Peptides against a protein of PDB entry 2QAS. Designs and how they scored, part 134

Target 1, 120 residues: chain A of PDB entry 2QAS
Amino acid sequence: PPEDLMQYEAMAQDALRGVVKAALKKAAAPGGLPEPHHLYITFKTKAAGVSGPQDLLSKYPDEMTIVLQHQYWDLAPGETFFSVTLKFGGQPKRLSVPYAALTRFYDPSVQFALQFSAPE

## One batch from the design tools (peptide; made by RFdiffusion4, then SolubleMPNN)

Design b2_p30_8_s4 (from b2_p30_8, 9 letters changed)
Fold by OpenDDE base, seed 5:
Structure b2_p30_8_s4 (fold): chain B 120 residues (1-120), chain A 30 residues (1-30)
Amino acid sequence: as target 1 above (120 residues)
Amino acid sequence: EFHESFSAEAKAAAESAAAQGRANLAAFAA
């Protein structure tokens, strides 16, 4: 097949990552997500830029899914990564995840799903 | 796309989410 010198697929992937960023910015706005919207976000835990408690990340050596619905705090969606505080075992933990590390995004309230390629 | 709720992938995702005390296998079936 002919070589795509424009790299359209990569452009499309970047655009779709933009959807996640935009959704998180909506979630971070006053009032949070409009009910019943909530987000399941899956990412590669070993991807460059991922930061969090070592014990937690070690528990999920490949991918980890976090849920943003009712129990999340200080969601800060930056331009290249987002950070959020979630409770694990009752303890608040801060996670920092680059958008490039994402592999899945899902909002079950409207069955909206996205899948991405992520670096190893 | 996401697999049905009984798939291994869906179960793994739900187990990860369960770390927050939130697990819903049905969510990944849609």
Scores: peptide ipSAE 0.120, ipTM 0.678, DockQ to the pose 0.064; fails the geometry check
Fold by OpenDDE base, seed 1:
Structure b2_p30_8_s4 (fold): chain B 120 residues (1-120), chain A 30 residues (1-30)
Amino acid sequence: as target 1 above (120 residues)
Amino acid sequence: EFHESFSAEAKAAAESAAAQGRANLAAFAA
């Protein structure tokens, strides 16, 4: 089979990662997500650019799922990564996640799902 | 396939995620 030097599959995945970015930007706008929308986001914790408390990331060495619905603060969706404050054990923790690290995205309210291949 | 695998992952979600996990993940048909 011919070699795809254009890497169209990667382009398509990146385009769909843009949906996550756009969704997070809507979530970060005043008033947050319109009810009943909320987001399940799964990412590889060891992917390049992932940042957070060492103890937290060590606890989830492979993948981690976070939910953005009621208990999240200071959501900052950048162009290449987003950061957000969540509580673990009652204490606020700041996470920074590149969109390239994502493996799953889901909004149960409308059953919208995306799946991505993330680097090891 | 996706539905089942995602549901399994959601059961092992972060503490913060689990506390907010009130939605029915099984509702997704795929």
Scores: peptide ipSAE 0.038, ipTM 0.602, DockQ to the pose 0.080
Fold by OpenDDE base, seed 4:
Structure b2_p30_8_s4 (fold): chain B 120 residues (1-120), chain A 30 residues (1-30)
Amino acid sequence: as target 1 above (120 residues)
Amino acid sequence: EFHESFSAEAKAAAESAAAQGRANLAAFAA
């Protein structure tokens, strides 16, 4: 088959990452997500730009899935990454995750799913 | 049955949603 010099698949992936960013911006707006929408977000913990407590990230050396439904605080969706405070073991932890690190996105309420290739 | 990496991911999801109760982890894993 002919070589795709336009790299359309990569462009499509980046466009779909924009859906995640937009969804998080909705979640960060006053009132949060409309019930019953909530978000499962999976990312590569070793990807460039991922930041958080070392003890937490080392516990999940490959991928980590977080859930944004009721127990999250200070969600800040930027243009290239988002940050959020979640509780792990009852303790609040701040995570910063670039959209490029995402591997899966899922909203169980409407069974909307996205899958991404993320850097190793 | 899930591999170890997926199990760790599922654990993180369950932990972050422990007080939420309505998250459908099974649907995400399926």
Scores: peptide ipSAE 0.033, ipTM 0.613, DockQ to the pose 0.064
Fold by OpenDDE base, seed 3:
Structure b2_p30_8_s4 (fold): chain B 120 residues (1-120), chain A 30 residues (1-30)
Amino acid sequence: as target 1 above (120 residues)
Amino acid sequence: EFHESFSAEAKAAAESAAAQGRANLAAFAA
């Protein structure tokens, strides 16, 4: 097959990662996501740039899925990563996840799904 | 309610959606 010097597949993947970023920015805005929209986000916990409590990440040596619906705080969607506070065992924990670490994105309310290849 | 409980459910839901052939724009576009 001919060589793709444009790297269209990579561009498409990056664009779709942009959808996740945009969705998180909507979720971070005042009022949050429009109901009933909510987000299931799965990422590789050992990917470069992933940060959080060691005890928490140790429970998920491969992948971890977080839900952004009613129980999340201080969502900060940056350009390369997002951070969010979630409660585990009743205690707030801060997570930082690069978009490059994502493997799945899902909004059950409209059955919108994205899948990505991530490091590791 | 504690998030780690939701996490387990969320992972299963996401995996199920993919297996069921739900709309996956990433797979279509790339």
Scores: peptide ipSAE 0.033, ipTM 0.634, DockQ to the pose 0.402

